# Designs tried in a protein design run: peptides against a protein of PDB entry 9IZ0. Part 61

Target 1, 345 residues: chain A of PDB entry 9IZ0
Amino acid sequence: ITCLGSNGHTYKQLVKGGNDDLRQDAVMEQVFEQVNGFLRSYRKTSQRNLSMRTYKVIPLALKTGVIEWVQDTIPLGEYLDSAHKVYHPKEWSLSTCRKLIAEKQMEDLETRLKVYDLVCRHYRPVFRHFFLESYADPVQWFTTQTNYARSTAVASVLGHVLGLGDRHGQNILIDKTSGEVIHIDLGIAFEQGKKLPVPECVPFRLTRDVVDGMGITGVEGVFRRCMEFTLETLRREEDSLLSVLEVLRYDPLFSWLISPLRRMKKQKMQLENFNQPESGNITTDASRDPKIQRNNVSGESEAERAILKVRQKLSSTLSVEASVGELIRIAQDPSYLALMFCGWS

## One batch from the design tools (peptide; aimed at target 1 D166)

Design b2_p23_4_s2 (made by RFdiffusion4, then SolubleMPNN; its pose is not in this set)
Fold by OpenDDE base, seed 1:
Structure b2_p23_4_s2 (fold): chain B 345 residues (1-345), chain A 23 residues (1-23)
Amino acid sequence: as target 1 above (345 residues)
Amino acid sequence: KEEEILKELEKRREELRKLLREA
């Protein structure tokens, strides 16, 4: 929908309806705005203009709302698929890579690592080309690549701390103007991604293409330093952040658990991305409702566990540098990336 | 065309790497 603002400007808006609870996205965006307040107040983060890019979410009903359309963006996965076909036309297709990883999903770690390595050799990183293609001026190139590394660092720390899941290339937008990342579809948070059929094992997305976009220094430049400053800010503002999350504990509209419907929808999307569009009516015979043992874990007990886990992630037991170093190591570890739906790109 | 674009991108990349080492 295109709306005319009171200022005479036209704004594109996405009306989202269906089974997705936009209230979860709206709540996470509110948390990001509070964190952006902390990042603006702290000298080390403010001097670098560190922020989580946000978008407006207006929930209108239980499953209906208006999302601000982020103009001049592209999904990371869309760019990477297009660019890979251009720069590596003799390499494997994304569909071939996905198929090989899925065929080995039930195999041991050693077999999955061998397939991951094979896929990596036949699907090379290309995301550096985004900056080289889009910005002809060296100053613009440097600025946008720096903005990308900074934005990715903030999103990586926040994604880890808040346990943001489902961070695939379609849920990460690149702003073509600034080079910043915009995370969308925030309804898998507080480590609920570990409950997916393919459990998420990484703290944030730091795949080879995500790193290739950081340029020649990879993670050891702007990215690591900005992760450290972001984590230092969040540790400083721990009580403020936890107070924001405690308000959500009492929000009857916020679900601390992944809904069974959303889990099934994500499962279907993961499976359908493997089926070519053969018009086969997979009548999912709804008759085998797996008895999801409703572990009667009260929503309060899950909220408490989630908040406790955020507190644990902000612990000062390790230095900021040691904590960031370990997060970067885990996020790049082939033993975790080989377990992901798309860990190679 | 594609190889020329790749060569020009690689050339720009090397120029930018020089600028970043001098900065």
Scores: peptide ipSAE 0.014, ipTM 0.432, DockQ to the pose 0.016
OpenDDE base, seeds 2, 3, 4, 5: peptide ipSAE 0.005, 0.008, 0.000, 0.011; ipTM 0.321, 0.440, 0.258, 0.322; seed 4 fails the geometry check

Design b2_p23_4_s3 (made by RFdiffusion4, then SolubleMPNN; its pose is not in this set)
Fold by OpenDDE base, seed 3:
Structure b2_p23_4_s3 (fold): chain B 345 residues (1-345), chain A 23 residues (1-23)
Amino acid sequence: as target 1 above (345 residues)
Amino acid sequence: EEEELLKKLEKRKEELKALLKQA
């Protein structure tokens, strides 16, 4: 839908209908707007214009809503698939890489690490080319690459603190004008991604292509420093952030549990990505009805546990530099990346 | 500091553009 605003500008809007609960996305966008307030109030983050890119979500019902159409964007995974075919036409296809990782999903860590390393050698990073292709002017190239590193740093800290899982290349948009990242499909928060059949093992996405987009300094430049300033701001505003999350504890519209429809959709996408032949004897052991596991976990107990984990992640027990250093290490650790659906790119 | 980094990156970008035209 295209709407004319009161300012005379036309806005494109996406109307979603179906089985997608947009209420969780809308609530997470409101949390990001509050965090963006904290980032604007603190000198070190304000001077760098650090923010989480947000998009407007208006839930109309349990299964319908309006989403702001983010113009001039591309999914990271769509760009990377196209760019790998152009820059590395002799390397393995994304389908071949996915198949090899999937075939070894049930194997030991040593075998999975060997397959991950093999895939990495046959599917090299290309995301640097996004900035080289898109920006002919050196100042625009540097500005957009800096904006990418800054926005990725903010999203990485928030993704860790709020436990945003399933941050794959289709859930990350790149703004072609600014170079900033936009995170979409926020229906998995507060570490609920760890309850998926393939669990989220990393605090945020920091794969080889995500790093390649940061330029020659990789993580040791703008990215690390902006993570530190973002975490310093969130530690300073801990009580304010926890107060925002306590409002969500009592919000009857917010589900502290993964939607069954989202869980089924993610499980189906996981099974399809693994190309497991339909061996027709999945005995649906009716004893694992997802209805039965729901009755013993109150949404209140999950909310309390989520808030406790946020508080623990904001703890000042380690320095900001030590905490960021450990997060960067874990996010790049092959022992975790080898367990992901697409940890190589 | 940022301006010196910009000049180094500008030089490196011209080198990379020259390499990309030769590849």
Scores: peptide ipSAE 0.021, ipTM 0.495, DockQ to the pose 0.014
OpenDDE base, seeds 1, 2, 4, 5: peptide ipSAE 0.017, 0.016, 0.007, 0.013; ipTM 0.472, 0.487, 0.311, 0.461

Design b2_p23_4_s4 (made by RFdiffusion4, then SolubleMPNN; its pose is not in this set)
Fold by OpenDDE base, seed 1:
Structure b2_p23_4_s4 (fold): chain B 345 residues (1-345), chain A 23 residues (1-23)
Amino acid sequence: as target 1 above (345 residues)
Amino acid sequence: EDKELLEKLEKEREELRKLLKEA
């Protein structure tokens, strides 16, 4: 829909209806605004204009809301699929790569690494072209690529600390004006992505294409330094951040757990992205619901566990540099990326 | 630091733009 603002400007709004609680997104956006306050208050982050890009979420009901449509954006995955067809027309399709990874999902790590390497050789990075195509002016190109590296660094640290899941290329938007990343669909947080059918094993998305967009320095330079300054800020503001999360502990509408319905929906979407519409009614009789013993782990004990895990991620036991170095290493490790739904791009 | 990074990035941009015109 298009809404007329009180300022006389028209805003495009996405009306989202469904079983997804938009309050989860709204709450995470509120956490990001608080973190943006910390980033603005700290000299090293403020001087670089470091922020998590936010969008307005207005929950109208448990299952309905209005999301601010971020104008002039493209999903990272949509750009990468299109650009890969242009720049590498002789390489494998995204569907072929997905199929091969899926067919080997139940195999050992060694086999999965071989398949991941094979896919990587037949699906090369292209995200550098986004900046080269979109920005003819050298200053605009440099500025937007720098903004991309900065925003990706903030989102990577914050995504790790808050345990943001479901960070696939359709849930990461690129702002065509600024080059900044915008993370959407925030309802998988506090490491609930590890409970997906394909468990998330990376701290944030740092695939070959995500790195390719950083230019010749890759992760070394703007990205690493901005991760370090962001983590340093979050460690300094640990008590403030934990206090914000403690308020959410008592929000009766905030879910610290992924709902079974949302898990099933994400599972189905992952599986449907593997099936081309071959008209075979494989009624996988999912009637064998493995009795997930609903350990009646009180929502309170899961909130406490989540907050404890955030505190552990903010621990000063390792230096900022060592912590960031390890996060970057893990996020790029083929042994983790080979286990992901789409770790090659 | 930022100046040396700019000079490296500008060189990369020129090289990549050349490659894009030759492809």
Scores: peptide ipSAE 0.022, ipTM 0.386, DockQ to the pose 0.016
OpenDDE base, seeds 2, 3, 4, 5: peptide ipSAE 0.017, 0.021, 0.018, 0.018; ipTM 0.485, 0.482, 0.493, 0.517; seed 4 fails the geometry check

Design b2_p23_5 (made by RFdiffusion4)
Pose (drawn by RFdiffusion4):
Structure b2_p23_5 (pose): chain A 304 residues (1-257, 299-345), chain P 23 residues (1-23)
Amino acid sequence: ITCLGSNGHTYKQLVKGGNDDLRQDAVMEQVFEQVNGFLRSYRKTSQRNLSMRTYKVIPLALKTGVIEWVQDTIPLGEYLDSAHKVYHPKEWSLSTCRKLIAEKQMEDLETRLKVYDLVCRHYRPVFRHFFLESYADPVQWFTTQTNYARSTAVASVLGHVLGLGDRHGQNILIDKTSGEVIHIDLGIAFEQGKKLPVPECVPFRLTRDVVDGMGITGVEGVFRRCMEFTLETLRREEDSLLSVLEVLRYDPLFSWLGESEAERAILKVRQKLSSTLSVEASVGELIRIAQDPSYLALMFCGWS
Amino acid sequence: SPIFSNPVSLTEEEKEMLEELLE
């Protein structure tokens, strides 16, 4: 539902009747805003202008809340389905991949990796072409690319820290003229998903297409640097963060999918921010564990 | 069966933008 504005600007409101965890999304957005404040009160984490982008959430009811449909965007999942066909029509479709992996579900590890390798060899990455031929001449393109890399890196580090759940393309919106990413429908949090009926391996969203969209350079450069600066900044302001997560603990609103998984979740948050391992080594291990095909194969259908 | 969030849908204007982008 799109309305005009007094200043003359239209605002789009996405109202949902489905039982999306909009209250959890709201509290998570509050945490994200406070994180943006942390990144604001520091030298390195603000020269890069890095921020975990937040979309305003106004949940009138958990089942029937209303959120801000962000200014003109094309969701990642709804995108690169058309781009896959247009750019690579010869290669296999998502139908062949999907249920072929469906045949993979009951198979052993080697079979799952083999079929995944085959399908991934068939379906070359295509998202790299969104930032080309869409935005503008090169300066704006590069600014958009670095904005996407930064925003996705910060969102991914934060999601791993807070154990964010679903990370399909259907839950990712790319801005367009700016390039900052907006994660949407973050209902599953504090390590909720891996432990699904169907298990997962990847801690944060990192497919082949996504790393192809970061540029010619994969996730080694601006992405890693932004991630590691985010990790160090989050560690330096750790006390305030755990304070925020604690106040989330003690209220019965945040979903942690007497004693609760929230305690163990924040303990894991502390471990993830623990200074025992160097931050650079932590970022390296995170990139490896999110990029390796062995982990990616068991994730789920698609996710090429 | 796995539990996922609900998919987000496109508006008509966004579909037209996507077609134009691909053209």

Design b2_p23_5_s1 (made by RFdiffusion4, then SolubleMPNN; from b2_p23_5, 10 letters changed)
Fold by OpenDDE base, seed 4:
Structure b2_p23_5_s1 (fold): chain B 345 residues (1-345), chain A 23 residues (1-23)
Amino acid sequence: as target 1 above (345 residues)
Amino acid sequence: PPVLSPPTELTEEEREELKKLLE
């Protein structure tokens, strides 16, 4: 494809399409396997079998093939849409909620908070029902809910530290057997989600439905403790983790930047969900600074900045408890969630 | 085969939490 840059230059990009995304996913899965090694090395994390669930990146031509390959899974967003229709048939549709948030996207924070609150009152959490429907045995129910909270805690810490973006309900699978979360589509990392048309402003997905799946304790108990143990482990293994990321700095196949193609695809998918006519010059002002000279900020300088941000997130300046407490607070803050594309569920 | 992580054994603390939830 030929991408027109904001500088008026046409860049011929060889769209290697799905292969670059699969490579990005494969590299992130390798990072997760290394982190899983660290989590197995410490008593506090190993006793809880804390791990990031990984998937084998089989070179399936379509991202859908990953979903089909992970047997006994369901996308979180698919379950939530189905369950919401069953449990709350008089509430608003997901499309209505999306439309209202969309229509107010350019409004002030106060207006966006009012719309978010309105959407939240008309679209209640349902994810608790996944565990209640799937597991009749109380021990199995509690075990799978605990596995969900544990896996979500690990994914939340790793997602924050690595700056994973695009954590929407279709990119989070639920294992129907274990209750564990499986994160897919890992090609938006190192805070590149902040460069999306709707910038990501939360450290990880901790929406009302994500919390509802944790049961009566919500973010307290298992989830908080497992976040703390995971962050403690990553702080201890900081040099090891940074060494793994330094190897990626020299991987010519790894993209430290969101591809213009992926940005355009996400922009198009967002616009299609808005039913806005194509003619709206949503010149997001972030493209208007003409002083974004696309200096070839060498992939090296972006990698260095990414690694520096990882190091900053692993800083021991705050306690583990204080750091986790602040992350949980920010991830649940309505002032951030109201700015998200889908912060209500 | 996908290594289905066997349902992770509950820690003693989590077993006590379960016990309190079942009481």
Scores: peptide ipSAE 0.098, ipTM 0.648, DockQ to the pose 0.021
OpenDDE base, seeds 1, 2, 3, 5: peptide ipSAE 0.046, 0.033, 0.035, 0.044; ipTM 0.586, 0.528, 0.513, 0.577

Design b2_p23_5_s2 (made by RFdiffusion4, then SolubleMPNN; from b2_p23_5, 8 letters changed)
Fold by OpenDDE base, seed 2:
Structure b2_p23_5_s2 (fold): chain B 345 residues (1-345), chain A 23 residues (1-23)
Amino acid sequence: as target 1 above (345 residues)
Amino acid sequence: PPIFTEPIELTEEEKKELEELLK
């Protein structure tokens, strides 16, 4: 829809219906706005304009709302699929890679590592070409690549701390003007991604293509430093962040648990993406939602557990540098990436 | 409004890294 704002500006809005996700998205966007306040308050993060990119989510009802249409964006996965076809037309298709990983999903780690390595050799990184194609001016190219590395660093730290899940290439948008990442579909948080049919094993998405977009330095330089500054800021604001999350403990509309329906939908999409190209219109007739009596007691215990886990991730037991170093290591570890649905790209 | 984030200003370190890449 197109809306006229009170300021006389016309805004394109996406109306979503049918999923509890919009309230989860709206709450997570509010948490990101608070974190962006912290990032602006500290010199090391403010000097670099470090922020989590946000979008407006207005929940209109339990399962309906308006999402701000983020203009001039492309899904990371859409760009990568197109770019792989252009730059590596003799390599395996994304569908072939997905199928091969799927067929070996029940095998041991050694077999899955061999399959992952094979897929990686037949599906090489291309995301550097996004910046090389889009920005002919070397200063614009470098600035946009730097913006990407900074934005990815903030999203990686914050995504780890909040336990954001379902960070596949369709849930990460690239701003074609700034190179910044925009995370969408935030309804899997507080490590509920570990409860998916393919459990999430990495703290954030740092696949070969995500790294290839950082340029010649990869994870070293801008990305690592911006992760460190972001984590330092979040550790300083631990009590403030925990206070924001504690308000959500008492929100009866916030779900600390992945819904069984969302889990089943993700299971179907993970299983169907083995066999069919993206035909988008799954009209799931949502008519038979069993009244899942959310036992308030189970929600409160899961909220407390989530808050405790956020506190543990903000612990100063390790240095910022050691913590970031270990996060980067784990996020790139083939032993974890080989277990993921799409860990090669 | 789409928050067009203003272009992130490069730090002096990142400007030096740019100058080294453009040599």
Scores: peptide ipSAE 0.033, ipTM 0.438, DockQ to the pose 0.027
OpenDDE base, seeds 1, 3, 4, 5: peptide ipSAE 0.022, 0.028, 0.030, 0.025; ipTM 0.581, 0.566, 0.639, 0.510

Design b2_p23_5_s3 (made by RFdiffusion4, then SolubleMPNN; from b2_p23_5, 8 letters changed)
Fold by OpenDDE base, seed 5:
Formats: sequence, structure tokens, C-alpha cells
Structure b2_p23_5_s3 (fold): chain B 345 residues (1-345), chain A 23 residues (1-23)
Amino acid sequence: as target 1 above (345 residues)
Amino acid sequence: EPIFRPPIELTEEEKKELEELLK
């Protein structure tokens, strides 16, 4: 929908109907705005204009709302699929790679690692081309690549600390003007991604294409330094961040648990990506609702566990450098990436 | 309104890296 603002500007707005809990997105965006306040208060993060990119979410009802359309954005996964066909037309298709990974999903780690390596050799990174194509001026190219690395670093630390899940290439937008990342569909938080049919095993998305976008320095330049400064800021503001999360603990409308409907929707989306549309009437015999035992884990106990996990991730037991080094290592580890739905790109 | 983002200031280290890439 295009809305005319009271200021005479036309705003494109995405109206999401009934299926996504835009309230969870709105709450997470409020947490990001608080974190952006912390990042502006500290010299090391403020000097670099470090921020989590936010977007306005106006929840109109429990499952409906208006999302500000982020102009000039593209989903990372859409760009990568398009660019891979252009730059590597002799390599495997994304659908072929997905099929091979899925066919081996129930196999042992050794078999999954062999398949992941095979997929990686037949599906090479291309995300560096986003910056090379979009910016003819070397200063603009470098500045935009730097912004991408900075933005990705903030999102990686904050995504790890808050346990943001479902960070696939369609839930990460790239701003074509600034190179910044915009995380959308924030309804899987506080490590609930581990409860998905394919569990998320990495702290944040740091796949080969995510790294390829950082340019020649990869993770060892701007990205690592900005992760360290972001984590240093979040450790200093631990009590402030925990206080923001405690307010959410008492919001009866904030779900600390993945909804059964969202879990089923993700399961279906995972299955549909493997089946070519044979025109077979999948009579969704809706009658076999698996009795999802509502383990009445009190929402309070899950909130307390989530807050405890945030506190544990902000622990000063390791240096900032050691903590960031370990996060980067785990996020790039083939033994974790081979277990993901799409860990190769 | 286009959110007028302040121009991204490169750090002195990032400026040197840019100067090396422009040589």
C-alpha cells in the first residue's frame, strides 16, 4: 500500500496480514532502538555510527500491521540467487544444493560435512559483486562495503545476544544505498531457533557470501573491530539491556516461545522447498493436529531462562576479543554450517 | 522523508586503508 503522509511524502507500506506476529517485530525494534541509544552513548561505537537498522512497525492488531517499506532494499537471498546465475552459470542451482543438503539431513555429521563441502565447491560466493556493481566511485564502493561490515557486525552481536533465529537470506535485507543490513521477521528470538525442525546451530549468519561482501579483509577488518566495540558497549550496558528485557517479561502479549503455527509454517516452507510442485492435491487433512503437548512451561519460566541466557552471553569471563573470536569461529565452522538449512551461502 | 543519515565518517584507520586501495 502507498500512503500519503501528513507531510505530503508518499510512503510505501507493506501491510502484512494475519500470519506474522508484527507485535514481536515491534517489540524487538524497540529493543534495537534502546541498543542504538547505548551505541550512540559510547565513543568507540558513536564515532563509527554503529547502529542496528530499524524499521517502523505499527501493529494494528495481534497479527496485522503496517511495516514501513524500507525503500531501495533487496533480500540478501534474492540478490545471491540472481548474482550466482550471472557470475557462476556453470555451477549448481540453489535448488540442487538445497536438495542435496536435505537428502542428507538425517545422516551423520561426517556425511553432512562431505555434502556441504561438495555443495560449497559447486556454489561459490558472489556477494562482493553487490558492491562492485552498485558503486562506480571507489570512495562510495569502499564506504558502502565498510557500512555493510559495520552493520553486519552490530546485527551479529545483537542477534547472538538476543538469540535471533530464522536469519535466512529472505529475512536479511540489504540497503542498496548504504550497504547496511536490515533484519526483518523478528518473531524467532531468545534461542527459539533451536526448536525449529532444522535447529539453528550458529550464533548469527556468517556464511561464505556474508563474508564475501566484506571484501578483501573479510572478517579480520572492520567486521571484527565493530563486533568487539558493539559487545563492549552491550557488556557496559548489561543492566540497562536486562531492564528493557524485564519489561517484556511482564508483557502478556509478548511470546517468549515460538508459536506452534509459526513452527508448522516453517516446517511446511522447508518441505515445499524440496518438493517440486507436482499438482497433487495435498488435501491438508487438518484433522490430524498433532496434539502438541502444550507443555505448560509457564511463560515466566521461559522469560527468566531467556534473560539468564542474555546475561550469560554478556559475561566478562572472557575478554571482548576472545568472545568475538570464538563467535566468529563458531559462525564460520563447517561442522555447524553443514547442519543448517542453507549454510553454504 | 529520506532518513538523512549523517555521512559515514571513516576512521583514520579506514581512511588509510582507502588510501592504500586508491594507490
Scores: peptide ipSAE 0.201, ipTM 0.746, DockQ to the pose 0.025
OpenDDE base, seeds 1, 2, 3, 4: peptide ipSAE 0.066, 0.044, 0.022, 0.099; ipTM 0.647, 0.627, 0.517, 0.659; seed 1 fails the geometry check

Design b2_p23_5_s4 (made by RFdiffusion4, then SolubleMPNN; from b2_p23_5, 11 letters changed)
Fold by OpenDDE base, seed 5:
Parts: structure tokens; sequence; C-alpha cells
Structure b2_p23_5_s4 (fold): chain B 345 residues (1-345), chain A 23 residues (1-23)
């Protein structure tokens, strides 16, 4: 829907109906706005204009709302699929890679590592081309690549600390004007990604294509430094951040647990990547609601556990540099990426 | 016109990297 604002500007608005809990998105965007306040308050982060890119979410009902459509964006996964076909037309398709990883999903780690390596050799990174194609001016190219590395660093630290899940290439938008990343569909937070049918095992998305977009320095430069400054800021503001999360603990509308519907939707998306569309009427007889034992784990105990995990991630037991170094190592470790649904790109 | 947000002030290190790229 295109709405004319009272200021005479035309805003494209995405009306999401029915399926996505826009309240969780709205709450997480409010947390990001508070964190952006912290990042503006500290010289090291303010001088670099470090921020989590936010978007306006207006929840209209439990499952309906208006998202401000971020103009001039593309999903990372959409760009990568298109660019890979152009730059590497002799390599495997994304569907072939997905199928091979999924077929071996129940195998041991050694087998999954061999499959991941094979997929990586047949599906090379291309995300550097986003910046090279979009910006003819060297200053604009460099500035945009720097903005990408900075925004990815902020999103990586904050995503780890808040335990953001479901960070696949369709839930990460790239702003074509600034090169900044925009995280969407924030309904899997506080380590709930570990409860997915394919558990998330990385702290944030730092796949080969995410690194390829950082240019020749990769993770060693703007990205690492901006992660360190972001984590330093979040450690200083630990009590302020925890106070924001404690307010959410008492919000009866905020779900600290992954919804059964989201879990089923993810399971279906994983299965649809296995089956070619044979026109078979899979009447998903909705009657076999698997009795997911709602262990009546009180929403309070999950909130307390989530807040405790945030505090643990902000611990000063390790230096900022050591903590960031370990996060970068884990996020790039083939032993973790081989376990992911799409860890190769 | 794309509102290019104000040019993010490059750090002195990032400015040196840019100056090396422009040589």
Amino acid sequence: as target 1 above (345 residues)
Amino acid sequence: EPLLREPIELTEEERKELEELLK
C-alpha cells in the first residue's frame, strides 16, 4: 500500500497480514532505538555513526500491522541468488546446494563438514559485486562498503547479545543507497533459534558472502573495530539495557517463546525445499496438532533465563577484543556453519 | 534525489585507506 503522509511525502507501506507477529518486531525495534541512544552517547560509536538500522512498525492487531517499507532495499539472499547466476553460471544452483545439505542433515559432523566443503567449492561468494556494480565513484564505493561493515558489526553484536535467530538472507535487507543492513522479522529472539527444527548454532550471520561484502580486509578492519566499540558500549550500558528488557518481562503481549505456528512454518519451508512441487494435494490435515507438550514453563521463567543470558553475554570476564575475536571465530567456524540450513552463503 | 545521509565522517584510519585507494 502506498500512503501519502501528512507531510506530502509518499511512503510505501508493507501491510503484513495474518502470519507474522509484528508486536515482537515492534518491541525489538524499540530495544534497537534504546541501543541506538547508547551508541550516540559514547564518543567511539557516535564518531562512527554506529547504529542498528530501524524501521517503523505499527502493529494494528495481534498479527496485522503496517511496516514502513524501507525504500531502495533488497533482501541479501535475493541479491546473492541473482548475482551468483551472473558471476558463477557454471557453479551449482542454490537449490542443488540446499538439497545436498538437507539430504545429509541427519549425518554425523564429519560427513556434514565434507558436504559443506563440497558445497563451498561449487558455490563461491559474490557479495563484493554488490558494491562494485552499484557505485561507480570510488569515494561512494568505499563509503558504502564501510557503512555495510559498520552496520553489520552493530547488528552482529546486538543480534548475539539479544539472541536474534532466523537471520537468513531473506530476513536481512541491504539498503542500496547506504549499504547498511536492515534486519527484519525479529520474532525469533533470546536464543529461541536453538529450538528451530534446524537449530541455529552461530552467534550471528558471518557467512562467506557476508564477509565478501566487507572487501579486501574482510573481518580484519572496520568490522572487527566496530564490533569492539559496540560491545564496549553495550557493556557500559548493561544495567540500562537490562532495565529495558525487564520492562518487556512484564509485557503480556511479548512472547519469550517461539510460537508453534512459526516453528511449523519453518518446518514446512524446510520440507518444501526437499520436495519438487509435485502437484499432490497435501491436505495438511491440521487435526494432527502434534501435542507439543506445552511444558507450562511460566513465561516469567523464560524471561528470567533470557535476561540472565543477556547478562552473561555482557560479562567482562574476557576483554572486548578477546570476546569479539571468539565471536568472529565461532561465527565463521565450518563446524558450526556445516550445521546451518544455509551456512555456505 | 536519494537523501545521501550526511557523509559518515571517516575515521583518520579509514580516510588514509581511502587516500591510498585514490592514488
Scores: peptide ipSAE 0.034, ipTM 0.524, DockQ to the pose 0.024
OpenDDE base, seeds 1, 2, 3, 4: peptide ipSAE 0.032, 0.030, 0.026, 0.023; ipTM 0.544, 0.595, 0.555, 0.546

Design b2_p23_6 (made by RFdiffusion4)
Pose (drawn by RFdiffusion4):
Structure b2_p23_6 (pose): chain A 304 residues (1-257, 299-345), chain P 23 residues (1-23)
Amino acid sequence: ITCLGSNGHTYKQLVKGGNDDLRQDAVMEQVFEQVNGFLRSYRKTSQRNLSMRTYKVIPLALKTGVIEWVQDTIPLGEYLDSAHKVYHPKEWSLSTCRKLIAEKQMEDLETRLKVYDLVCRHYRPVFRHFFLESYADPVQWFTTQTNYARSTAVASVLGHVLGLGDRHGQNILIDKTSGEVIHIDLGIAFEQGKKLPVPECVPFRLTRDVVDGMGITGVEGVFRRCMEFTLETLRREEDSLLSVLEVLRYDPLFSWLGESEAERAILKVRQKLSSTLSVEASVGELIRIAQDPSYLALMFCGWS
Amino acid sequence: EHEEYLELREEAGYPTPASTALE
């Protein structure tokens, strides 16, 4: 529902009748805003203007809340389905990949990796082409690319830290003229998903297409640097963060999918921010564990 | 095919995606 504005600008409101965890989304957005404040009160984490982008959430009811449909955007999942066909029509469709993996579900490890390798060899990455031929001449394109890389890196590090759940393209919105990414529908949090009926391996959203969209350079450069600066900044302001997560723990609103998984979850948050391992080594291991095909094969259908 | 894929996601325990609300 799109309304005008007194200043003359239209605002789009996405109202949902489905039982999306909009309250959990709201508290998560509050945490994200406070993180933006942390990144704001520091030299390195603000010269890059890095921020985990937040979309305003106004949940009137958990089942029937209303959120801000962000200014003109095309969701990642709804996108690169048309781009896949237009750019690579010869290659296989999502239908062949999907249920072919469906045949993979009951198979062993080697079979799962083999079929995944085959399908991934068939479907070359295509998201790299969104930033080309869409935004503007090269300066704006590069600004948008670095904005996407920064925003996705920060969102991914934060999601791994807080154990964010669903990370499909249907839950990712790319801005357009700016390029900052907006994660949507973050109902599953504090390590909720991996433990699904169907298990996962990847800690944060990192497909082949996503790393192809970061530019010619994969996730080694601006992405890694932004991730590591985010990790160090989050560690430096760790006490305030755990204080925020604690106040989340003691209220019966945040979903942690007497004693609760929230305690163990924040312990794992502390471990993830633990200074025992160098931050650079932590970022390296995170990139490896999110990029390796062996982990990617077991994730789920698609996710190429 | 798409609806079958969504059903698979539901069986897998995935929450309802945002695309369904957009539709």

Design b2_p23_6_s1 (made by RFdiffusion4, then SolubleMPNN; from b2_p23_6, 12 letters changed)
Fold by OpenDDE base, seed 3:
Structure b2_p23_6_s1 (fold): chain B 345 residues (1-345), chain A 23 residues (1-23)
Amino acid sequence: as target 1 above (345 residues)
Amino acid sequence: DREEFLQLLREAGYPRPLIETLR
């Protein structure tokens, strides 16, 4: 739909219906708006305009809502698939890489590392070309690449702290105007991604292509410093952040568990990408499972565990620099990336 | 303490083999 604002500007909006619960996305966007308040209040983050890019979500019902249409964006995964075909037309296809990783999913770590290394040698990073192609002016190029590194740093810290896990390339939009990242489909929070058939094993996405977009300095430039300032801000505002999450503990509209529908949708997407034949007969008539009543007691325990994990992730046990250094190391480690659905790009 | 941070990563369900490379 297209709406005319009171300011005379026209806004495109997406009406979403069907099996997607938008309430979790709306709640996570509200948490990000609160965090953006903390980032604006702290000098080191405010001076750099650090923020999590948000989009407006208005849930109308359990399965219906209105989403802000984010203009001038492209999914990271869509850009990367296109760019790899242009810059490396003799390398392996994304489908070939996915197939090889899938065929070895049940093998030992050593075998999976060998296959991951092989895939990496036949599918090289290209994301630097986004900035080089899109911005002919050196000042615009530098500004957008800096904005990308900054926004990725904020999203990485928040992704770790809130347990968003690995964000796949279709759930990360790139703003073509600013170079900033926008995370969409926020229905997996508080480490629920680890309960997927292919578990999310990294704190945030820091694959070779995500790093290639940061330019020559990679993670050691703007990205690392902006992660440090973001984590320093969140540690200072720990009580404020925990108070926001405690409100969600008592919100009957928020689910601390991955919805069966989102789990099935992600499982189907994982199976389709692995070319595994649909094992047919999971006609779980989701309409009658009396487990809906068991969800409250399990939901409270999961909420408590989630808040405890957030508190633990904000602990001052290590310096900000040591904590960020370790998160960056883990997020780039081949032994994690080799276990992921798409850790090579 | 580094072990408390490693424990955090374990409880955060990061794969054990890599938490051990941190040691």
Scores: peptide ipSAE 0.017, ipTM 0.428, DockQ to the pose 0.023
OpenDDE base, seeds 1, 2, 4, 5: peptide ipSAE 0.000, 0.000, 0.015, 0.011; ipTM 0.326, 0.241, 0.456, 0.332; seed 2 fails the geometry check

